# Peptides against a protein of PDB entry 3WG5, part 95

Target 1, 218 residues: chain A of PDB entry 3WG5
Amino acid sequence: LAKNIVYVAQIKGQITSYTYDQFDRYITIAEQDNAEAIIIELDTPGGRADAMMNIVQRIQQSKIPVIIYVYPPGASAASAGTYIALGSHLIAMAPGTSIGACRPILGYSQNGSIIEAPPKITNYFIAYIKSLAQESGRNATIAEEFITKDLSLTPEEALKYGVIEVVARDINELLKKSNGMKTKIPVNGRYVTLNFTNVEVRYLAPSFKDKLISYITD
Target 2, 218 residues: chain A of PDB entry 3WG5 as posed
Amino acid sequence: LAKNIVYVAQIKGQITSYTYDQFDRYITIAEQDNAEAIIIELDTPGGRADAMMNIVQRIQQSKIPVIIYVYPPGASAASAGTYIALGSHLIAMAPGTSIGACRPILGYSQNGSIIEAPPAITNYFIAYIKSLAQESGRNATIAEEFITKDLSLTPEEALKYGVIEVVARDINELLKKSNGMKTKIPVNGRYVTLNFTNVEVRYLAPSFKDKLISYITD

## One batch from the design tools (peptide; aimed at target 1 D50)

Design b2_p28_7 (made by RFdiffusion4)
Pose (drawn by RFdiffusion4):
Structure b2_p28_7 (pose): chain A 218 residues (1-218), chain B 218 residues (1-218), chain P 28 residues (1-28)
Amino acid sequence: as target 2 above (218 residues)
Amino acid sequence: as target 2 above (218 residues)
Amino acid sequence: SAADAAVLARSATAPSAHVLIPVLGRGN
């Protein structure tokens, strides 16, 4: 009961209804165990707007900080993952990762051709991504460009432009650098200082169902 | 005189990419065997817009008539399934089935809440559903109400209001009543008269991939 | 501040990604 606990979970692939269930399951475990924070290792090339909005909402309502960590090297928090990142307490990127490219689309034709959205819906997602950035004190101008210019950024660029808070190679370095940082959004009405000294790290294994479903959607 | 071959397939559940694959696989089989028609027993609560549009497109390119049959009793062709029906050559409904209820939403939230669709998406789908109804000679005024009023119809009501062509209990009654009917949209440029005199019915089983995906869904 | 020209040039070669709007219905 007198421990400092950080949970680490993994989320890979398309952001779908099932991805929401994963976020909710992992975050719920960390909440019930009074964790200092949960670190989500995120690698997503794309996903659905409805599941992305539900995840952002679940993060906003989280009783503990949620740290989105674009990991491992080569991972991306592109498309839906970018909103999830902008909607969280802290963003960390591993070297060689990517963030951005969030243009909303109606989807994919028989060809694999892009089916664009009506211009007004693009404006809707611009307002939504600007809102997430402003609510978290992040660069909304760049966040808008994730959509209008299909802008994508490396870790160092995302840090310089004030989109993320940490560049880290691994979990240990992430804990060291983010220790003492305030969360970019509140936890239960209060902005929180992260205490990662003398911390126990607990990894949450993805289930059989997680790995299988992810593989199938792949 | 001649022996007419009719294929029958079942398509159930949410409309997704796998559903497009089912439509493409069943239709291709019927085309290669020079079938008079393929009948799809459809039961769907809804699904994704891009896949629905891809299915409507696949049906438009079909070299044989595609008859959408809302079957069995208790089934519905709601939301995305309504567009598939309106985009097809002939629509049939079994007693106790439903069609309509197409008001678009961005999706469902955690606590039963619904994420509203911006007006542009709503107007976009009004234009699209009116267009499918107009192209097939079905009631565009009522089709709009599927969206603007979330209107849902019984089979008897759907026939009366000119949204569908046939009310049938089974495949036998469907072939009998639809024999001699013109298709509502062309097959390769010409409106085909359906010849169901001297008919061989062939049932298409769902593939291993079809069964697996649906068992996971159940 | 907006992204500079060098960043934009580099980003132009990056893979593109899209947020899918599943556009669902209320249903029955």

Design b2_p28_7_s1 (made by RFdiffusion4, then SolubleMPNN; from b2_p28_7, 11 letters changed)
Fold by OpenDDE base, seed 5:
Structure b2_p28_7_s1 (fold): chain B 218 residues (1-218), chain C 218 residues (1-218), chain A 28 residues (1-28)
Amino acid sequence: as target 1 above (218 residues)
Amino acid sequence: as target 1 above (218 residues)
Amino acid sequence: MAADAEVLAKSAKRPKAYVEIPVLSLGL
């Protein structure tokens, strides 16, 4: 019986145009192999809003389910990472991870202080994050509070509030717990029921380019 | 009967990318020797949040138990050191040490005053430190108060409140008291019962690079 | 090429902002 393939790939660090290239490459490989899903192990402090929005679109255009897994323990889907997660087909978090803190900023001053975004930009991202939550049937009130209250949540809180779908310690637990779940957004116009009963897990490595960029941004 | 090896290494000073390199090197050596555990004698005023988070991840990815020992007397696991401890498999403190004071800051002004972190960042680290505490079955309320109240604790208080597992005067007392304890987080997905009944203690020295960096940062 | 241009054209109207946690100090 042909095994269903589940890809697993890691994305760590700041969300940039290079992070978009990583998402695009990983999802494309998994699409080409008609995978049951791809799991993206996400660890990010956030990053560029433009890159984030492009990543969300790329996920939403995926021909296969994209599962965001905030992993490993100690990882975060902070800021831009939360938007990416909310734009995905399923969100999981490992114990010891966090999600939220989504307030946009214009950048940093010379002294390292945050340059606040004007109300126009803040309100834009409030509407945007609420839309992502609503589209995915996730808690739009909490999504708004990730901005308005600078809220951050533990995995248990995020699950409780209906921001995420799974708390899982590892890939095997994630596959087990998410088996039979429906995607929170459509895949090619249809909600997909995940089938993880007989899967082959394939790990995708960073490209040479991905490694080089990670090295430069560290 | 092959003796179980316990490594002991010292990490002192500010938490930086170089401190990550020290943790990584020490843990890697102990992993290569299939040690029963490594004890890191920690004395830090804190440091960089990015380096701290990387260190926590490196500890959580360890193939062997990593014991943080706030040592010697007069040492602290201040700020970043508390996060590192809370991310570890076991925490011990020597009498006359301290833990806590975990509020994030943006830096120091020209006059040496603290530049406060915005609520976005403070809330992020509240969620993060609570997640570390919850994952390890340690007191998440006190972990939060390390930020919200700038709380600092003695070893006896930290033990009493369930922040740490052991108060020990020296390595021998630490080994004796922690013998038969379970790790507070998994090692390779499993909680390990520490076996210190017949151990060889091996001290790791700082590398030439570690000594040079310590000399530059002092 | 063309798909990249349309993504770029849509991106040009997007707010230039950051949604990140800065590098911080956790120290005394």
Scores: peptide ipSAE 0.053, ipTM 0.386, DockQ to the pose 0.116
OpenDDE base, seeds 1, 2, 3, 4: peptide ipSAE 0.051, 0.025, 0.024, 0.030; ipTM 0.371, 0.360, 0.402, 0.329; seed 2 fails the geometry check

Design b2_p28_7_s2 (made by RFdiffusion4, then SolubleMPNN; from b2_p28_7, 12 letters changed)
Fold by OpenDDE base, seed 5:
Structure b2_p28_7_s2 (fold): chain B 218 residues (1-218), chain C 218 residues (1-218), chain A 28 residues (1-28)
Amino acid sequence: as target 1 above (218 residues)
Amino acid sequence: as target 1 above (218 residues)
Amino acid sequence: MAASAEVLAKSAKAPKAYVEIEVLTLGL
């Protein structure tokens, strides 16, 4: 019986145009192999809004379910990472991770202080993050508060408030808990019921390019 | 005195993954040449939602202003085209063009009838299109009505209602009218004041690949 | 914390991401 394949890949560090290339490559590989899903282990403090929006878009155009998994313990889907997660087919978090802190900023001053975004930009991101939450059937009020209160949540809180779908310690627990769940957004126009019975897990390593870029952005 | 360069390229037909490739290529060329802006002459009946969202994302990550120009007379930014326009740094329309009719559909039946999207999907697009409008400081109520009423507007109506920024008959009039306007969304984190004084207009032709794809989708 | 900075500066970009999810099913 042909095993269903689930890919697992890691994305770590700042969200940049290179992070988009990583998402695109990983998802494309999984699509080509007709995987049941891809799990992206995400650990990011945030990054570029443009890259973030491209990544969300790439996830949403995926021919297969893309599961964002905030992993390992100590990791975060901070800022841009939260948007990416909210744009995905399923969100999981490991215990000891965090999600939120989505208040956009214009950058850092020379002294390291945050340059605040004008209200117009902040309001844009409020509308955007709420849209992602609403579309995915997640808590849009909390999504807004990720910006307006710069709120960060534990996995347990995020699950409780309906921000995420799964708390899992590892890939095996994630597969077990997400088995039979419907994707929170459509895949190729349909909500997919995840089938993680008798799956083969395939790990995707970063390409040489991915490693080089990660080295530059760290 | 080094002339500011403005690129002009045409995108016509259905919005597909290949249309994304066209946008990406055209914007990349203009970015590489440090253009003041790129004008995309758009004529589309709509297309794929996935491609549309990717295009919007690519526009928003542009290092230069991307102006969507619904052109020539008789052209439309219909459905997906409206979203693309609302996601851009500036919208212009030629007289005799249209914008709107954004109600999403699942597809066409074998008899050519529209397969309606479920309310959940329609509501997502409502939230999305409103977000695009709000972020760009355009009329979010009308943006919603592009879906809920399947509304289409003339250039004059779209300008009047604050959906678009410019009505222009040709590229020269567009450059003249948009000169000194601020982008409706940031470029590299800042709202850019367009400078179309002493500009060189460079036309980008479709690549061989673009022509082949256009031929397949027409 | 670093993620917040680039999101804000880039925030004035219209949320492209939301339309793709629903749009996969939808002719637009």
Scores: peptide ipSAE 0.033, ipTM 0.225, DockQ to the pose 0.083; fails the geometry check
OpenDDE base, seeds 1, 2, 3, 4: peptide ipSAE 0.023, 0.018, 0.029, 0.022; ipTM 0.222, 0.244, 0.305, 0.241; seeds 1, 2, 3, 4 fail the geometry check

Design b2_p28_7_s3 (made by RFdiffusion4, then SolubleMPNN; from b2_p28_7, 12 letters changed)
Fold by OpenDDE base, seed 2:
Structure b2_p28_7_s3 (fold): chain B 218 residues (1-218), chain C 218 residues (1-218), chain A 28 residues (1-28)
Amino acid sequence: as target 1 above (218 residues)
Amino acid sequence: as target 1 above (218 residues)
Amino acid sequence: MAADAETLAKSAKAPKAYVEIEVLSLGL
């Protein structure tokens, strides 16, 4: 029986293998405690494709619903963050956040210019992001345009276009609005109806390693 | 006039954006002092393609020769390290080291299995590694096989096949053997003949940041 | 305290030789 517990954890900065470790740790804690869900407060400018794909897989393998919440105001789920969000059970955004800008790059040159991904890589990620959108019943056309047009959306636009499920100012509003929503992807082979009635909110702090890595990557 | 100075710096661990910062810092110091060359003692299992490409570009833009030295015995210039080496002005290896295993991957799945790169990405890196070999007058067929066969070579094999220029046990032997060799790629538009006659060897230590990152990535 | 350092050391999966494609670095 799900405990009336919702975990909240923060993931900020570049998506790396260490970010995967954070996701894995946070989701594992929430799974072990049989939480109703975990909310990941996400603020990322992007990062590694491998870490992103591993994070998406970890979310999809979760025994509990994983809600990606683009928070606080001024935050973004940019590039890798958008893929992670599209791979999750529910997406929420705070007012003043953004999602999108998913064009793959090979990196930055010494002069700070983007090293463009070859069309072959871009096409792979177009197929991948469309798959994530389709599997989650989200707007696959807009998901493609996150790459092909480097599109970024406001929360209101993302909601309007069926990219995200919730616009919420804080965790309390998120819990209120998402209560009774079905997960956009299955949990253990089933679409779960979120039950946030009389829930305890538990905040997870970053580990010492998480803090150290954040300090170095900032 | 080149000062009779050769810098030696160590780069160990995964190739990341921080590894780029190390390369940039080390090469910049050696450039500022008008060194005859910098030797980078490289020991890497691989890493990021973006960081690798940026490092290659930084080496190619160097005002002085950059020698990649796979050192000490037991070290490798694996995957990303091979690309970096092939992009450099001269490659040396110590006995008991290896070079190669350049097949691109998207990363590791949760179970530790490799997520294969799509053929399109693999083909991009085949073209890229062949370009590095061709530009440096090194064996482009073997460079391709580093990907297509996941080939790894000993120093003696790599020398025999024309992948590297020097096998050396230590810095002194490297300086002795490479004295009078021409760089495999241009420095400031010219192929430079290395002059290691009566040189001072200066060792560069990792910065505090470099040490901290190495500790976290190990 | 000590147990966290040891768990950190074991998760050092022998870094297999790889070119990791950082295809999704957002251009800031």
Scores: peptide ipSAE 0.029, ipTM 0.279, DockQ to the pose 0.216
OpenDDE base, seeds 1, 3, 4, 5: peptide ipSAE 0.025, 0.039, 0.034, 0.029; ipTM 0.260, 0.340, 0.252, 0.318; seeds 1, 3, 4, 5 fail the geometry check

Design b2_p28_7_s4 (made by RFdiffusion4, then SolubleMPNN; from b2_p28_7, 16 letters changed)
Fold by OpenDDE base, seed 2:
Structure b2_p28_7_s4 (fold): chain B 218 residues (1-218), chain C 218 residues (1-218), chain A 28 residues (1-28)
Amino acid sequence: as target 1 above (218 residues)
Amino acid sequence: as target 1 above (218 residues)
Amino acid sequence: MAATQEVLEKSAKRPKAYVEIEALSLGL
C-alpha cells in the first residue's frame, strides 16, 4: 500500500556521475518505502550529457512519481537540468527560478570560450529533448527552442507555455497545487493521479559523500 | 514448430566487436529454441562501422525475426544503431527515444572536435543506408538524410516518415501492436507474419562478460 | 507555440548554460 509519505531530497550543483548516484539513491529509498512520490529540489547550472541521460532513464524507470522542483528562489534547472525536468513525472518551479538554455557543447577551451558541438550532436539532442517533451505532453516547440535559441524561461513563462505544471513557493504549496494532478509520464505503465492528502513529508539528507563531492565540484 | 516464445535481450552502449558477440549469442539462443522472434532492446549512441556491418549481416542471416526496440525511454538508436535498426525485421521505439544522426566520422580530435570522413566514405555509407532502407521497404530519403543532414527523429516522426513500424511503451504493447505485422525483410527467404498470440516472454540476461564490458565502456 | 519576441529578448539577457558532451557516437 502506498504510504501517505512524500520524500523530499536536494540535488545541487553540476550534473555528473555522482549526481546520478544521488538520484538513484534517493529514488530507491522512496521506492522501498512505497512513497506517494519523491520531490527532488533541483538547483543546477548543467553538466555532463551522459550523466543527464542516465538520470532521465532512472527517473523514467521509477516505481513512484518523481517531481522535479526547481528550488529555492534563485535556483535553476539550466541545461542538463532542463532535460532532467522534462524527463520527470511533474515539474514545479519556485518564483525567482529559471529553466532552459539546453544547447549542447563539447566543452570549454582554455580561454573559457565554448567549443561548439557539431551538427550531428546538436541534432541528436534536439530530437532527444523534443521526444522528452512529447512523451510528457509538454511543449516540444519550446523544448527545441531551449537548444536552437538557447531559450531560458521564468516559472510563469514556463507554465504559460506548457513546459512545467506548477509554480509553488514552497513544498506545502507544491503539494497543495499538485494534489490531484496526473503524472505527465507513466509510472509502471500507468499515469498516476497524485494524492497528497494527509501526507507525511520526509526529508532525505545528502550522504557524507554527497556533501563532500558537492563541496569539491562547487 | 515455432514455439510461442519471444526472447527479449538488452544491448546497451557503444557498438563494438563485443556488441556483435552479444547479438550473435542472443539470436543464436532464440534460433536454437525456435522462438517466434527476438526483441533486442537497443540503447546506443553509435560505435564502430565494422562491428555495425557485421551485426546487420548477423540479423539478416537470422532464422527468426529480429525486432529492434529502442528502449527504455531516453534511449537512442543513434548513428550505428540506426543502421542496425534499418537492417532488422521490425523497428519499434518507446516514447522518449530517438533515432538517426548517421554521418560517418573518422574519430574525435584531441580537442573533442569531429574528424570528418572523406567523401568516399560518406558516399559509401549513403549507398549502404539507402540500400538497407530500400530492402526493408522503409523511407530511403530519410535514411539518406540521417547522413547528409545528420537528421535525428522522435518515435512519432520516425513512424510518420515510414522509418519505423511501431511506437510502444513496453514489451506488452510492442507485442500487441506488432502482432500480425509482416517482417520488413525476409526470414529464410520469406516475409513472416508475426504471431504474438499467447506467447511466453523470455528475458536473456547479459553474460558476466557483457556486464563487465558495458561497465568499462560506459 | 514559439516564444514571443519579448521572451526571447529577456532570455538573451540571462546567463547561458550548456550540456557538456564528451563522446556520443564513435565512427557511426
Scores: peptide ipSAE 0.072, ipTM 0.327, DockQ to the pose 0.266; fails the geometry check
OpenDDE base, seeds 1, 3, 4, 5: peptide ipSAE 0.049, 0.045, 0.028, 0.055; ipTM 0.279, 0.286, 0.235, 0.320; seeds 1, 3, 4, 5 fail the geometry check

Design b2_p28_8 (made by RFdiffusion4)
Pose (drawn by RFdiffusion4):
Structure b2_p28_8 (pose): chain A 218 residues (1-218), chain B 218 residues (1-218), chain P 28 residues (1-28)
Amino acid sequence: as target 2 above (218 residues)
Amino acid sequence: as target 2 above (218 residues)
Amino acid sequence: FNIGLKIYSPADHAKKLAEAAAKAAAAA
């Protein structure tokens, strides 16, 4: 009861309804265990807008900080993952990862051709991504360009441009660098200072169902 | 005189990429065997827009008539399934089935809440559903109300209003009543008259991949 | 009607093109 606990979970692949269930399951475990924070190792090339908006909402309502960590090297928080990142308490990127490319699309034709959205829906997601950035004090100009210019950024660029807060190789370095940082959005109405000294790290294994479903969608 | 071959397949659940694959697989089989028609027993609560549009496209390119049959009793062709029906060569409904209810939403939230669709998406789908109805000679005024009023119809109401062509209890009654009917959309440029005199019915079983995906869904 | 909108990325698109090409080749 007198411990400082950080949960670490993994989320890989397309952001779908099942991805929401994962976020909710991991975050719920951390909340019920009074964790200082939960770190989500995120690698996603794309996903659905409805599950992305539900995840962002679940993060906004989280009773503990949610740190989105684009990891491992080569991972991306592209498309839906970018919004999830902008909608969270702190963003960290591992070396060689990517963030951006968030243009909303109706989906894919028989060819694999891109089915673009009506121009106005593009404006809707611009307003939504600007809102997430402004609510978290992040660079909304660059965030808008994730859509309008299909902009993508490396870790160092994302840091310089004020989109993320940490560049870290691993969980330990992430804890060291983010220690003392205020969350970019509130936790239950209050902006919180992260206390990662003398912290117990607990890893949450992805379930059989997680790995299987992810593999199938792959 | 001649022996006419009719294929029958079942397509159930949410409309997704796997559903497109089912439509493509079952239709390809019927085309290669020079079938008079393929009948699809459809039961769907809804699904994804891109897959629905890809299914409508696959049906438009079909070298043989595709008859959408809302079956069994209690089934529906709601949301995305309505567009598939309106995009097909002939629509049949079993007693106690439903069609319509197509108001687009961005999706569902955590607590029963619904994420509204921006007006542009709504107008986009109004134009699309009116177009499918106009191209097939079905009631475009009523088709719009599937969206603007979330209108849902019984089989008897759907026939009366000119949205569908046949009300049938089973495959036997469907072939009997639809024999001699012209298709509502062309097959390779010409509107085909359906010949169901002297008919061999062939049932297509769902594949291993079909069954697995649906068991996980259940 | 949950329209199931998607958010684009080049990587996801490249994967979709590769899958479609594979299916076209198999149908040949």

Design b2_p28_8_s1 (made by RFdiffusion4, then SolubleMPNN; from b2_p28_8, 18 letters changed)
Fold by OpenDDE base, seed 5:
Structure b2_p28_8_s1 (fold): chain B 218 residues (1-218), chain C 218 residues (1-218), chain A 28 residues (1-28)
Amino acid sequence: as target 1 above (218 residues)
Amino acid sequence: as target 1 above (218 residues)
Amino acid sequence: MNVGLVLYSPEDQKKQIEKAKKKKEEEK
């Protein structure tokens, strides 16, 4: 029986244009192999809004389901990571991870204080994050509160509030729990029922460039 | 006669947090040697607003004059580079360079199109750039138009409009023309008259880290 | 200018504060 392939790749660190390139490369590889899905193990403190928007768009354009998995324990899908997750076909979190804190800022001052974003930016991102939540059938009220209250959630809270779909300790548990779930957004215009029976898991390694960028940004 | 030291360093590429670290390092070295000034040869297409603001603040906190020199011919102080220049103690440009195009954007879409900044962001940066111009006794109307009209100027135009202080072909001409000029903003609370008589020019090389970052961001 | 809107995270802020503190300590 032809094994359905599931790709797993890691994206760690700040969301930048390079992170977009990583997403694009990983998703493209999985698309070329007609994979059942790709799982992106995400650990990010946040990053750039433009890169985030591009990543969300790339996920939405994916020919295969893209699962965002906040992993390992201690990881977060903070800020930009939350938007990416909300733009994906399925969100999973490992125990001991977090999601949220989506307030847009202009950046950090020399002392690490926040440079506040103008209210119109905040409102733009409120509308954007709510749109992502609504399109994916996730909790748009909580999505808004990720900005307005700087809310961060545990996996259990996020599941309870309908922000995410799965709490899983590892890839095997994720595959088991998400088997038979429908994607929260369409793949090529259709909601896909995930079939993780008899799957081959293939891990994608970061490119040399990916490793170099990670080394410099950390 | 103890030669007054003038440092020269190059900053090329996108304005990022790493660019801030370069500015900080270069200025600190020059401060430690009680240099008469540091000249930063700037060639940038722009970059991040947060890094730009931090760089401006670092320049304002400098114990010595920081001269921004848009160099060599073909270089630009575009976008963030203009803000940095306007925040500096003196601006020089080489013939064949440009300054301006300061419109804030949220970023670039996947196709490279501009994601427009909300009006409130635009207004914030209008106020900010005008403040920089006013504080430095430079043309605040043109500074505003760098945003509102996405204006770019030649060195000759920038000089004529009172945006910059010097047009110079090289470091020697810059030193000659800026000799006896007062800084456009205070150094340690005082406007300093530049003394470039009997100066030793010291070139600062980029660190290994600076070279590595430049290689990756280009 | 790419007002690269940084999406704030408390974790990122903490790192920035720590970086700023280290810098101040190195300047002493």
Scores: peptide ipSAE 0.142, ipTM 0.681, DockQ to the pose 0.849
OpenDDE base, seeds 1, 2, 3, 4: peptide ipSAE 0.074, 0.125, 0.124, 0.055; ipTM 0.640, 0.640, 0.635, 0.587

Design b2_p28_8_s2 (made by RFdiffusion4, then SolubleMPNN; from b2_p28_8, 14 letters changed)
Fold by OpenDDE base, seed 1:
Structure b2_p28_8_s2 (fold): chain B 218 residues (1-218), chain C 218 residues (1-218), chain A 28 residues (1-28)
Amino acid sequence: as target 1 above (218 residues)
Amino acid sequence: as target 1 above (218 residues)
Amino acid sequence: MNVGLTLYSPEDQEKQKKKAAEKKAAKA
């Protein structure tokens, strides 16, 4: 029987237009192979709201389940990463990771001070993050507090509060724990029950262009 | 008598965080040499609002006059470029250039369609661009229409409507026409009268990093 | 104009403060 394929890819660093290209490429590969799912190992301090919204839209348009996995230990799905996670079909976190801190800013001044976003922008992102939480059946109150209180959560807290679905140490534990779970948002208009029985795990590498861009943006 | 130095540097392409680094570097070099001014030859289709705001702030904090020159013919100060120009000490345009088209967007969808900015964001940028125009004694009504009507102007129209200060074919004509003009915003808290008598023009080249980034973003 | 809002994180702020301090020190 043809083994169900699960793809695993890494997204690390700031969320930019190039990060969108990475998501699009990785999801497209997994879609073409009719994978059971793609797992994105995410480690991001945040980034750009436009790129984030595009990534969320790309995930929502995926023909296969997209699992955001905050990994490895010490990683974060901070700011833009939280929105991406909340827009995904399933969220997992490794022990010793974090999620949250979603306050929008206009950027940094020359001295590295935050340029505050006007209340109108903050309120837009509050509405947006609450929508993502509500659509995925996740905690919309905590999602709002990621902005209003600059809240950050541990994996255990995030699971307890219904922000995420799985705490897992590695890919094998993630596959085991998420097996038989329904996606938190639809795939092609349907909530999918994940089947991670007898799967082949395939790792996707960053392209040469992805490596070059990462090197320049660091 | 030590010749007054005028620096000239080129900024071309999308306004990004890397474009901010270019502005900061170029202005810093000119500040260190106590230049009479720096002229930025600007050709941009637009870019990111965060980078734009940082560039505007960097210009406003400059210890020397920063002149935005939309150059060469066929160039534009579109979108983010218009805000940068309106935030500068003096605006010049070459014949056959354009300014305007400032409507904010949230980005592009996967199919390249514009994601419209919510009214709250649009209204923020209306207030912001009007503030830049008012602070510089430029036409705030036209500045608003750059957003609300997606208006674009020729150099002659922009001069006529009091959006810009100079129409010039080249650097020599710019220096000649702007000589004796006051800056439209203060330099170190004072409106400066430009002195382009007996100046040395020094051209700043993009760094290797600037060239590499430009190559990747094109 | 792309309203590329930055979604802030404390880590990103610290990185930006460090870069700003390094730039200031290099100019001193």
Scores: peptide ipSAE 0.199, ipTM 0.675, DockQ to the pose 0.817
OpenDDE base, seeds 2, 3, 4, 5: peptide ipSAE 0.148, 0.196, 0.087, 0.180; ipTM 0.647, 0.694, 0.620, 0.668

